# Peptides against a protein of PDB entry 2AKA, part 234

Target 1, 299 residues: chain A of PDB entry 2AKA
Amino acid sequence: MEDLIPLVNRLQDAFSAIGQNADLDLPQIAVVGGQSAGKSSVLENFVGRDFLPRGSGIVTRRPLVLQLVNSTTEYAEFLHCKGKKFTDFEEVRLEIEAETDRVTGTNKGISPVPINLRVYSPHVLNLTLVDLPGMTKVPVGDQPPDIEFQIRDMLMQFVTKENCLILAVSPANSDLANSDALKIAKEVDPQGQRTIGVITKLDLMDEGTDARDVLENKLLPLRRGYIGVVNRSQKDIDGKKDITAALAAERKFFLSHPSYRHLADRMGTPYLQKVLNQQLTNHIRDTLPGLRNKLQSQL

## One batch from the design tools (peptide; made by RFdiffusion4, then SolubleMPNN)

Design b2_p30_8_s1 (from b2_p30_8, 16 letters changed)
Fold by OpenDDE base, seed 2:
Structure b2_p30_8_s1 (fold): chain B 299 residues (1-299), chain A 30 residues (1-30)
Amino acid sequence: as target 1 above (299 residues)
Amino acid sequence: ADAAARERFLAELEKIFPLIDELVERLKAE
């Protein structure tokens, strides 16, 4: 059954190639969160490489369909430049930036047209995520004053779909009750059936405070629960701190923290990858009969 | 161009559909 995710990836690529991604409710996980919530860091931690654009303001301006594929080799491929294998992940970052700018122009606008990136790696589980633009209230550059609503509308195109799971990324050092990610998730998934909570920045919480009640699913219950992670700091990213070392530090953080040690085996990036792989696989299995019928109608 | 894109899509779908169909039938048998 490990072949379910790659099978859906082929469908995603086929639909993307004809611009008809909107016509089929494919089983997928959409990643949502405010600016600087740590979405990009979570994705890079899965790959173990620095490959996503970084900077101030809205960095992700197009949906990024990130298809992780377990392989003996490590390389990346874009759907828009088939046949080119990227082995330097800095070139992957540059290609994302260039392809984003090509479509959105110089005004730092957004586009609903996805970038499809496949990463082969021995360090990943099969997993497909759709990274969406970060929610913001502050326009940057020549962005229109209503950019917040444009982003929201774009997100809604994904998260309103019944077969879309929602990875809601929220920073722990902010009021979780006011999390942009959890708000949008609650709007489209009021019963919390499709939402997986990720809590970042647990290491940046004020002294004497913790997110234990959230992580134990007691404060804002989600059926699929919450997983805490510790990402590299922006300073660590800029300094090119090794992701493997960061993952070891994350493990140490949970094990050593009085409030989290009892949860440590159900926390951290490796556990999150495993959970997402399993959740997506099961979700594909559940939706596959309906998907077959829809595809048959297209033949 | 649109016709060519659709043809490519259908060609790919024809390859993928049997795999999906087989998997669905296996799941029903379980």
Scores: peptide ipSAE 0.329, ipTM 0.864, DockQ to the pose 0.686
Fold by OpenDDE base, seed 5:
Structure b2_p30_8_s1 (fold): chain B 299 residues (1-299), chain A 30 residues (1-30)
Amino acid sequence: as target 1 above (299 residues)
Amino acid sequence: ADAAARERFLAELEKIFPLIDELVERLKAE
């Protein structure tokens, strides 16, 4: 069953190479969230490395197909530079930035053309995610005034597909009822069948408040439920706090918090990885017969 | 260039399809 995800990865690479990603309803997980929702930190925590672009405003400007593959060795490969193995994840970050700039130019524009990044690691489960640009209402720099709508249109190309699961990332220290991620998910998945909720910044909530009702799936119910996570603070990132220590702190947070201690075994980044691996595997299994028939018609 | 890309795609698909087909049949047998 673990071979299903790598098999779909090969299909993703083949379709990306011909620029026809939008025409195929591949089983996948699209990651959506507002700017500063903690989306990049969640993805980096899966890998255990800092490798995503940093900065103000829109950081992800092209879809990033992130293919995590469990392996005995740790390295990364890009589809656009086959044969080059990256062992320094800072170089991975620089390559993402360079490849983005080559297509979008210097105006911080966006492009719907994906970047395909495969990460081999002993510290990951097999998991493929499509990281999408963060939703924003305010153009930065020389971005076009309609950048919000351009991002929305790009997201819709992925999240409207029937075989696309949606990882909706929302910060707990903001009004969750008005979460951009949950709003777009509700628009394309009104019955909540394809959406997995991730709640970040639980450690930054106002004193005397908690997200218990959301995490217990009582406030805004999703069939696939919610998982809370605690990411490194900006201070911790700047101080080069390692992700392993951050994961231990996350576990301690849930265990020690009176509102979350009873949920602690179903919270945190490691549990999220397991759930996503399991759900993606099952989703591929369920969709594979239909996918086979579609692919057969193209031979 | 488009024709060459399509040819590469089909070549890869020909490699992947038997694996998908085998897995689907295995899943049906379970």
Scores: peptide ipSAE 0.295, ipTM 0.849, DockQ to the pose 0.746
Fold by OpenDDE base, seed 3:
Structure b2_p30_8_s1 (fold): chain B 299 residues (1-299), chain A 30 residues (1-30)
Amino acid sequence: as target 1 above (299 residues)
Amino acid sequence: ADAAARERFLAELEKIFPLIDELVERLKAE
C-alpha cells in the first residue's frame, strides 16, 4: 500500500516532462488557500525544515509538486536539475526562487508550469501535494491588475479534475464563511467529497471564541472532515524556533484548550500528515483501475 | 522537441505500466 504514492510520482514526473497538456487526471492533492493562510508553514512542518520561499504578497508563483518520500537519508531533488542532491534546505529555497524567476521573469508574474521537488526524509510519510499560488485580490509590484483571475484560472486547472483532492487551508482568525479556500472548494466540489479542511491560526482567535463547531464538522460539513493545526508564529520563525519545538507546542495547545481537548488526538500536524497519506493512498487505490485503462490506451 | 518529449514519455510509461497493472491485480485480490 505504501508503494502506491511513489508509483504515481513517477507518472507525475513523466507528465511534467511533456508539459501540462496531458489529458490524464492523476490522483493528487492540491493545496489551496488565501495569502497568509499558513499553507507554506503546514508543508514545512511536514518536512521539519524551512525550505519554501517567504515574503509579502504572492510567494508561490508556480505550482510546486512536493513529493515527500520516507527514506533513511535526508535530501532533496528537483526534476529540472536531475542528479543534484540538495542537503542544505536553504539551497532548496534558493533553487525554487531561481527556477521561478527563470520562467516568470522579474515582474513577479505567475506560470502554470510546475516545479517538481522530491524530498527524502526519515521524518516524513509518503505524501505528494501540489502547492498552488495563494489567492489574492491585491496586485503587488509589477503584477498585472488581473492577477487574481490568473491565479484562479491556474487553480481551476487542478481542482476541477475529478481525481484531485483539495486541501483547503483556512485561518481560524478570519470568517470561515468568507474563506477563499472553502469558496473555491465548494465551487468545484459542491457535495464536499474531495475536500479536506485545514484550520490554521487557532491560537490567534479572539478570547472567548473557538472553532469547535468547524472542527467537529458541524458548521460547514465535509465528508473528509477538518483538521486543526497550530503553526509557528512569525516571531517564532524570526527567532529560529525549531519545528520540533513548534510541534510540541501545538500538541500542548490542543490538550490544554477546553474547546479542543476532546479532539486533540485528531488534531495537529502529525495527525494531518497521517490522514493525508492514508487518504491519498486510498484515493490512488480507488482511481488506479481507471487510470490503468487510460494509460493502456496510450500505449 | 515535442516529438522527443513524447518519445521520452512513452518510454517511461512502458516501464511504469506493468507495475500499475500488477498493482491493480493485487488490489483486486484483496
Scores: peptide ipSAE 0.315, ipTM 0.860, DockQ to the pose 0.728
Fold by OpenDDE base, seed 4:
Structure b2_p30_8_s1 (fold): chain B 299 residues (1-299), chain A 30 residues (1-30)
Amino acid sequence: as target 1 above (299 residues)
Amino acid sequence: ADAAARERFLAELEKIFPLIDELVERLKAE
């Protein structure tokens, strides 16, 4: 079977090149979560590199179309600077920041105009994600007072689309019932048909508490279920703990935890990546006939 | 600029569409 994800990537690139959020409802996965929910860390763990902007407040300020492509070589390319191959992922981070600032200015505002980043790596499965700005309630710096609503409106442009799957990233060490990610997902997907739950920070839960009921899909059921992950701690990041070691620690965490041991084979970043690859592939297959018809009408 | 961008878009779409069309037909046959 032909790999469907690269085919949709070409469509995404074509639509992005015309500067229009294409009226075309492309099959995609939008990543949503509150600020500091661990969203960027999940994406970096897929690549095995530090390449996303970090900091306090709103880090992602433009949609990032992240196209992961399995390859024998490791490099990144941006759609806005075609022909430049980035092999230093720190330079990738700097380019994201520079390109974001170019459009949004210095006021830390947001823009709905996507950045398109393709990462070739032997360590990734083919997977495309749209990383969206983190939901926030508190403006920082010179951000407009209505930044929360601006972010929400931006997210809604993606997550309201019928062919958009939602990767809802929620930290376990917060009230999951009030998760911004799950709340917005429930609003646009009330039956939980398009939403995949990711639970981060399982290692930061209070002693005697666990997210077992959530991970077993018993508390807030989603058709596509929940996957728990353990990201690098801030201490680990500051200590330059490599992602490979972090993934090993994540595996150990699930295997050794009394509440999660029985779920360990269906948890962790590698499993999440596999599931997302499969879910996206299947979703593309299901939506492709309708997409064909829409595209044909434009020819 | 907009006209040129649209032309590039259509050119790419013309390349992609046959692949999608063929793939859809193959999927229907499975």
Scores: peptide ipSAE 0.330, ipTM 0.864, DockQ to the pose 0.699

Design b2_p30_8_s2 (from b2_p30_8, 16 letters changed)
Fold by OpenDDE base, seed 3:
Structure b2_p30_8_s2 (fold): chain B 299 residues (1-299), chain A 30 residues (1-30)
Amino acid sequence: as target 1 above (299 residues)
Amino acid sequence: SAAAALQEFQKQLEKIFPLIDELVEKLKKE
């Protein structure tokens, strides 16, 4: 493979197999956001399949290293289940749930040990993301009362790394000043150098309100800017609305909205995927020489 | 021991280093 991202994926898999030392700072994108911020929907929209666990409360309980690889064929592979090709994405979802439960038990605890999932598809750009547990303040079920801090500590293991880019996912229908994603990003990246803002739920904003100032990078400036997306509604998900149809609806939303039509070519899931691919590729190019030297000095 | 852990880590890094070299070579060709 000639692309940098697939080669870094092999490196990431190798490091995962040896137990990633906290001192390893691989170029990567960590996805952060509050519960129900729309993180899972963004990732599923990249693949064009429903494959992530669903439910109330904390759904992601282990980091999910999602390696998207452009290919002529469509299938998934897990690092923990080598040689097995998954073509049914419901089975992918079930395997994520089963593998999570094998490590965390039945108490819905969390573990910092990643699940490594590679998805080959003709519909994706090469892209690696680390989906992290959603930030929450409310324990559910048998979760420990300090689960908020456990999640925060887990996130900090990733987002404090200098070579980690941060995909901060925030819903537009909530006060962005109170966004958990933007708060944690500002804490570890105060100059906004490593953070990419994603604004979800733009279609759920109150009448007469918009996120134009945020999307134009005027309210809370990030060097890498903001990208708005429109995910499927819960009704659409339950009704098994096709993701392709949802992407068309997203495009129509931006083109037809008076506040966003001038930004439409720099909005939506396809544009987000392109931007992330380019940013990750450039980030790999910039960071790998330094990482190589650091690792060599440790030999 | 900390020394044994470091030695094991170094041993594992030696296995990974060829992948890093491949990546660096790819970067030079771009």
Scores: peptide ipSAE 0.144, ipTM 0.709, DockQ to the pose 0.261
Fold by OpenDDE base, seed 4:
Structure b2_p30_8_s2 (fold): chain B 299 residues (1-299), chain A 30 residues (1-30)
Amino acid sequence: as target 1 above (299 residues)
Amino acid sequence: SAAAALQEFQKQLEKIFPLIDELVEKLKKE
């Protein structure tokens, strides 16, 4: 069952070579969230490595097609530099930054042109995600004043597609009802059929508050439900806390928390990764025959 | 031209179609 994702990855790579003008609705998961929602940390936790750009403001400025492939070896490859195997994930981060800057320039602008990154690892399940720029309302540096709308338009190119699943990443320590991720998901998926909710920063909620109702799918119901995660704090990141230790701490958090203990087996990054693998696989199975027919009609 | 772009697109689709077909056949066996 897991073998479908790598095969679709080859298809995705082939379509990427044809160019952005291919109005192809490939089965995929688009990751959406506001700036600082914890989106990058979720993705890094899947890999178990620090490899995504970090910083203030808009960190992801191009779509990142992240193809995770379970393998006996650990390395990364970019589609734009075929044949180069990256074993140092810091070099992966630098390459993402360099390739982003090459296209967007120094003004911290955005580009809809994807970066395609494949990560082979024994620590991952087969999973493909499209990491999209974080939604923002405030331009930084030399960004255009309409950057918010540019990002929105870019996101809409992905999330409006019928075969696109939406991973909506929202921080629990903010008003979830006004979550940028959930708002955009609701706009394009009003029935909540294509959206998976991820709730981050559960450990940063005010004392006496919890996100139990959200996680139990009672507040803003999604057919595919919500999964809570606990990412490394900024202090943990600065302190070089490894992801393995962070995942153990996450498990402990859910097991020990009075409001979440009963949900603990359906929470956390490992469970999220498993769910996404299964959801994507099933989604491929459901959508690919229709896509084949559509493409055949265009020949 | 738009016509040339469409023709090139179709040509590329023809190259990838066998892969899609293989995937669909694999799905039928599962």
Scores: peptide ipSAE 0.146, ipTM 0.709, DockQ to the pose 0.319
Fold by OpenDDE base, seed 2:
Structure b2_p30_8_s2 (fold): chain B 299 residues (1-299), chain A 30 residues (1-30)
Amino acid sequence: as target 1 above (299 residues)
Amino acid sequence: SAAAALQEFQKQLEKIFPLIDELVEKLKKE
């Protein structure tokens, strides 16, 4: 069943090569969240490598189609530079930055044109995610004052699609009722059928507070529920703290926390990967039988 | 022309059918 995701990746690459038809809705998971919500950290934790651009403001400025493929070898490939294998993930980061700047220019603008990155690794499950620009109200650099709306419009191109699952990333140290991720998800998925909640920064909550009610799906219920994760701090990232060590610390956090210990087996990055793999696989199974007919209707 | 662009697009889509058929066949076997 895990073999469906790589096949859909090939289909996705083929469609990217010929252009997208607005009526074609491929099964995918779009990652949404506010600026600094921890989206990039979640993705890096899946790979176990530092490879995404970091910095202040809007870092992700183009959709990043991240195709994770379980393999005996570890390397990355970009669709825009076929045949080049990247084994240094620092070079992957630099290529993302360069390719982003090539299309968006120097004004730190955004583009709806995806970057397609495939990562082969023994440490990943087969999984495809679309990392979208972080929602923000604050323009940076030469960004237009309406950048917030441009980002929203871009996100809507993905999340309004019927076959798009939504990974809504929200920080626990902020009011979850006001989460940008959950707001946009509720707008396009009012019944909570397509949304998976991820709660980050659980380790940064005020003393005496917890997100137990959210994680137990009691406060803001989603059909697909919530998964808590603990990402590396920005200091840890800047200090190049080992992701493996961070994953061990995450496990320890959930096991040792009085409010979360009973949920520990259904929390953390490894569990999130498993759930997303299963959700995407099932979603592909449900969607693909109609895909041929939909494609035929475009002829 | 818009018509020519559509025809080219349709031609390219038709090349993708083998991939879709492979996927559908795989799903039927599962």
Scores: peptide ipSAE 0.155, ipTM 0.707, DockQ to the pose 0.260
Fold by OpenDDE base, seed 1:
Structure b2_p30_8_s2 (fold): chain B 299 residues (1-299), chain A 30 residues (1-30)
Amino acid sequence: as target 1 above (299 residues)
Amino acid sequence: SAAAALQEFQKQLEKIFPLIDELVEKLKKE
């Protein structure tokens, strides 16, 4: 019996083929966060591969619909090039960059038109995420001076939807009260009903400080809570540190840290994957009847 | 019960897909 997530993936693919942002509020998880908040690293840790564009400034310039599918085989497919199986994830990265540039041009602008990427892997749970451009305050290079607002407008197109869950990614080594991710989430979800908090960079916090109160959901309570993760450092990424080794280090971090040890079983990337899979599955179940009715009423 | 619920949702989705296909075809003709 197929999981609900793959079925919704088929719907998502069908809607993407229509080219118009069909006002269809599909159950999905949008990933939001400031630049360098660690969004890309979280997604790559799910896959266990380096496959997302890297660089300075706005790296994600189009929404990336990342469909993770548990499979006995490992490969990737793009909706825009059906039938081509990618087994080299470097080629996946290059295709994302090429397809982004094809639509946005040379000015490093943004486009609301999604890239649809499906990754089959034995190492993933069924999960669909929409990676959105990182929020920025400063245009870089040839970016339009209003790029910040363009990004915000793009994000709002996703996160304002009732059936959109929000994965708010915030770095722990910055003031969480000023988190761009949590701010935008609070704007569209003031009661914290649709927001899942992810706290990154816990390993980069100043000595003697911790995010325990946040992770325990005591400081800025969200109905769906917070999950802490430890991503690879930029040095680790540049050094091509194995993601499996990084996941082991993450587990060790939580287990050995005095402030987080008691939370360790509810922290880390593997736990986040599990939670997101469950949350999305339940969300699909809750929203499908309404979606059906909406579709039927349009017909 | 979870399996039964999943099966029911699958059946519901199977009914939606033809509708979506029809919508896609209609939009292509416009």
Scores: peptide ipSAE 0.031, ipTM 0.533, DockQ to the pose 0.036

Design b2_p30_8_s3 (from b2_p30_8, 20 letters changed)
Fold by OpenDDE base, seed 2:
Structure b2_p30_8_s3 (fold): chain B 299 residues (1-299), chain A 30 residues (1-30)
Amino acid sequence: as target 1 above (299 residues)
Amino acid sequence: SAAAALAAFQAQLAKIEPEIEALVQRLAAE
C-alpha cells in the first residue's frame, strides 16, 4: 500500500497551494527536537544528500514539508517553484535559504508558512516528514526575545493534531529525562500513542555509559518504541564525508558495541526509514475514511 | 486571485476524490 503516501502528498500540495495546510488534519509525521539534536542530519541521511541549511542556533525557521518519493531518477522540486527540477542539492539548500529569508527577512525570525519540497530518489522509501524549528530558550542575533514561545506555538499547531505522528529526536549525550522533544511529546501525547523516539549521538556518550534501557523501551516507554541512530559529526559534515560511508559506520557502531549489538537489526537510519514508511502508511489507512468525508465537504 | 486559487483547489480535489473512494472501498472490504 505504498501508494497511499503519494496520494496524501497530492492532497497536501493542493491544500498548500491555497494556504490551508494548517486547517487540514492530514496524516503526517512532525519532527521535533531541541537545537542541535540532529534532526537535519537524520533527514539528510534518508536522502543521502546534503541539502538542508547549516549553522549555529536556529537553522530551520519555517516548517519544511519533505516528501520523499521512490523513483528511478534523482531530483528535487519545490511547490513554490513548479516545473523546476533541481539535480544539484546545493541549489536545493540555497533555495530553502532564499525562500526562508524572503518570508522571514533578515532578523532570523520564524514563519509558520511551510516550504514544500519533494525529493525523488532511488535511495528513499515513500515518506513525508514535516521538519520543524528546533526548540530553544536562547534568542540568537536579532531574534525577538519571545522566540522560544513563537517556536513552541508553531510546533503546537502541528503536534496537537490527532492525525499527526511525532518523531521525537533526542541526543543521547544529554539527560533524556529533560529532552525537549520528549517533554513536548508527553504534553500532547501523554499515553505515548503518537510518538516515535529517535536517539541520536549514541557515539558521543561518556565512556562507561549507554542508552540501552531507553532503546529497549524500559526507561520512558513509548508504544511505538525508540530507534537509535548515529549521524555524521560536524567535522564530517564540514569535510563533506559521504553519507553512504557514514551509514556503513553507523551499522558497524551498533554491531560492535557491547550494549547495542543485540539491538543492531532494529537500529540505524535505514531501519528508521523503513519503520516510518510502514507507520505512516498504516496511519493513512486508519485516517482515510475521515479524510474522505472532509474532502467531500470541501467540494 | 483567491477565487481562482479556490477553483483550482476544488478541481484538484475532484480529480483525487475517485482515487480516495476506491482506496477506502478496498480497505473496507479487507
Scores: peptide ipSAE 0.016, ipTM 0.461, DockQ to the pose 0.656
Fold by OpenDDE base, seed 5:
Structure b2_p30_8_s3 (fold): chain B 299 residues (1-299), chain A 30 residues (1-30)
Amino acid sequence: as target 1 above (299 residues)
Amino acid sequence: SAAAALAAFQAQLAKIEPEIEALVQRLAAE
């Protein structure tokens, strides 16, 4: 059933072309989290390339529909520039920035209009994610004072849809009770039916503390559970540490940690990719009959 | 216009609809 994700990708592209993407309840995974929660690092680890804008404050300012497609070749394509194949992922980053600035201007504003990026790679599973702007409390630069509410309103356009799964990204080195991702997920999914928890920065927790109870789904239970990951540090990113080496270090972290060793086979970025692929595939399967009927009724 | 958007939508959907139907039928048979 691996062909279900590419089919929904074509639907997403078709609806994006007519400007109606936000109005459709397509089966998808929306990625939510506070600024600096580690969302970009998780997505880059899936691709195995550095390709997302980096910086302080609000970096993602438009929804990014990231369509990962398993292929024998490695390249990226944007819906807004069809026919251009990107093989340099630095050029992909620059195109995201340029296309963002084209719509939002130079004031670091936001736009609800998605960027559609498809990445073909032998190193990915079929997976579509919608990366959303990071939640913030404090405007930066020339951002409007109500930017927090603008971001929340944008997120709500996605996460309130019944066919939207929520990838809630929370850092372990912050109070999980104050997680922006889990708060918004609880608001729109109070029974925890649509939410997958991701816990980042497990390697940055204070000595003698751990997130075991969270990862075991005992503290804030989600039907779809939690997956812990260890991303590259900012120093490692700046030093261009290889993602493959980082994934090996992540595996070693879980295996060697007394609190996580017993969970190690259900942790880490590779396991997260598999789970998300399976969850999305199953979700599409469950929603396709209803989607078909809805689409036919609109004709 | 709304009419142009609807026409474009219908044209795009017409390309994908047979595939959707085929997949739904396969899934129902499982």
Scores: peptide ipSAE 0.016, ipTM 0.550, DockQ to the pose 0.520
Fold by OpenDDE base, seed 3:
Structure b2_p30_8_s3 (fold): chain B 299 residues (1-299), chain A 30 residues (1-30)
Amino acid sequence: as target 1 above (299 residues)
Amino acid sequence: SAAAALAAFQAQLAKIEPEIEALVQRLAAE
C-alpha cells in the first residue's frame, strides 16, 4: 500500500510528458487559495526547504505538480530536466522561475502547462499536490486584463475532475465567508465531499478572536474537515528562519492557545501531511480499479 | 510528433500496467 502514491506519480509523469494531463482523471490533490493565503508556505513546510518563487501578485503562474517522495536521500528532479539532480533548493526555485518565464514570458502571464517537480527527502511523506495559481481579482503590472478569468479557467480544469481532491487554503485573518478557496470549492463540490480546508495565519488573528468554530467544523462543515496551520511570518522567511524551528513554534502555538489547545493533536503542518498522505492513499485505492480500466482502453 | 509522443506514452503505461494489476488484485483480496 505504501507504493500507491509513487505508482500514480509514474502515471502522472507519463501523461505530463505528452501534454495530455487532462485526458485521464488521475487521483490528485489540487491546492487552491487566494493570493497571499499562505499556500507556498504550506508546501515549503512539507519539504522543509525554501524552494518556491516569492513575490507580489501571482507567483505561481503554471500548475506545479509537486511529488513528495520519502527517501533516504534529499534531492529534487524536474521532468523537463531529465537526469539533473538538484541538491540546492535555491537552484530549484530558480529553475521554476526560469521554466515559467520560458513559457509565459516576462509579462507575468499564465500557462496551463504544468511543471513537474519531484522531491526526494527523508523528511517528507509520500504526497502529490498540484499547486495552482493564486486567485486574484485585479491584474497587476503587465498582466492581461482578463487574468482573473484565465486563472479561474485554469483552476476549473483541475478542480472539476471527480478524482481531484481540493486543498482549500484560507487565511484566518480574513472573513472565511469571503474565502476565494472555499467559494471555488463550493462551486465544484457543493456537498463538500472532495474538499479539505486548511486555515492559515491563525497567529495573525485579532486579539480576542479565534477560528475555533471553523476548526471544529461547525461553521462551514466539510466532510473532510479543517486543519489549522501556522506558517512562518514574512519576517521569518526574509530572515531565513529554519523550518524545523518554525514547526516547533507552530506546535507551541496550538498547545498554548486557549481556543486551540484541545485540538492541538489534530492541527499543524505535520498532522496535515499525515492526513493528506492518508487521504490521497485511500483515494487512490478507491479509484484504482476505474483508473486501470481507463488505462487499459488506451493501451 | 504527436503520434510518437502517444506511442512513447503507451509504452510507459505498458510498463506500469502489471504493477497496477497486481495492486488491484491485492486490494480485491482484502
Scores: peptide ipSAE 0.016, ipTM 0.524, DockQ to the pose 0.675
Fold by OpenDDE base, seed 1:
Parts: structure tokens; C-alpha cells; sequence
Structure b2_p30_8_s3 (fold): chain B 299 residues (1-299), chain A 30 residues (1-30)
């Protein structure tokens, strides 16, 4: 059934080419989180490459449809420059920045028009994610004072859709009850049916504190539960710490931590990727009949 | 079965692909 994800990818590409006029509720996973929640690091850890824009404030300013495809070769392709294969992931980062700036201008504004990026890799499972701008309350630079609301409105266009699953990324070193990701998820998914919780920065929690109750789904229950991950620190990213080494360190963290050891087999980036692949595949299977009927009615 | 459903969907998608492409071209020309 892994072939269902590539099928939906082709639909996504077709609809992106048509523009926003195709009001299709495609089965997808939208990634939501506050600024600096670790969202970009989670996505990069799936690929095993540094390829997303980095910086202070709002880095993601357009939705990024990230299509991961298991392949014997490693390269990336953009829908807006079809046929160009990127093997240097630094060039992928630069292309995302350039394409973002082309549409948003110099004021670091946002645009609801997605960038479609497909990554072929032997290190990924088939998985499609829609990376959304990080929620913020503070405009940076020359951003408009209402940027918070613009981002919120953009997110709502995705997360309100019935066939949209929500990957809510929350840092553990902040009050999880006040997580921007969990708040927006609760607003549009009050029963917690579409939301998957990701808890980052577990390694940055204050001494004597842990997120055990959250990870055990006891504090803020979600039907689809929570998965803890440990991302590279900003220092590690700047130092170009190998993602494979970081994944090994993540595994060691969970295995050695008294509060998380018993959960270790259901934690970490590899497990998250597997769960998301399965969740998306099943979700596509369940939504395909309705999607087919809708597509046929529009033809 | 899920496999049969996938195969049927793929076959149907293959039929729709030319129509989607034609629609894309039409909308891009507008």
C-alpha cells in the first residue's frame, strides 16, 4: 500500500499546477508549530540532510509540500523547475529561499502558494508533509504588524480540512499546555482525532522535570498519541553534526533516560517516520473513495 | 483488498491524467 502516497503526490502536483482554484481536500499531513519548536529539524532528520532555510523568526514563509520518496538514488526535484535534479542539498535550500523571495518580495511577507519539493532517497519512507509557517506573535524586521494573523489564517486553510492530519510540534522545554501547535490543533480538532503530537527538545528540559505524562498520552490525550524526538541543537547544526550521529544520540537519550526508557521503542525520529508513513497510507486508503468521486464529478 | 483497490485506483488515475493535464494547460493559458 506504500504506492498510495506516490499516487496522492501526483494529484498534489496536478492541483498545484492548476493553482488554488481546485478546492480538493487531499489526504495530507500538515505540520504546525511555534517558531523554534523544532519543526524544520524534524523534517531534515527524515531526509538526513540539511536543506531547509534557517534563521531567526519566521523562516518558512510559504507552505512547503515535502514529498519523500524511497529510491535507490538521492536527489531532489521542485515542481516549479521540473526536470532539474538537485544532488546538493545546499542548492535545495537556496532554491527554497529564492523561490520564496520571488513570490513574497523583500519584506519577508508570507504567501499561501505552496512550494512543491520531492526528495528521492534510500533513507526515507514514502511520506508527504505540508510544512507550514511557524506561529509567531512578534513581527521581525519589516514584517507587517498583523503577521501573526496572516500566518494563522494560512494555517487554518490547511488544518480545517477534514482530510488533513495535523502534526503538532511542541517543545518540551516550554509549557505544553500553552503550546501554539496544540492550541490550534484543539481549535480545529477538538476531539483529537486528526492530531499527532510531536514533542521536541526533551533533552533541554529542566533537571528533575520530564514529559512522561505527555508522552504516555495522559496529560493532553490525543487519539493518535505523542512521539518524542531529540533534534540536533543549533550549535550542532551550525557545526554540521551528522544527522546519522544525531539519530544514534537520540536513541541513546531515550534508552538511558529513567522516565523514557520504557517508551524508547515508540520514540525517536525513525519511529515517527514509520508511524507517519502508516498513518498517511491508511488515511489515503480511507479517503480515496470519496476523493475519486469528487474528482470524477469535477471532470 | 487494499491491493485491488490500489490497482483499480491507479487504473482510473491513468485515465484521468490526460484530462488533468489538459485542465492544467487550459487554466495556465487563462
Amino acid sequence: as target 1 above (299 residues)
Amino acid sequence: SAAAALAAFQAQLAKIEPEIEALVQRLAAE
Scores: peptide ipSAE 0.018, ipTM 0.570, DockQ to the pose 0.037; fails the geometry check

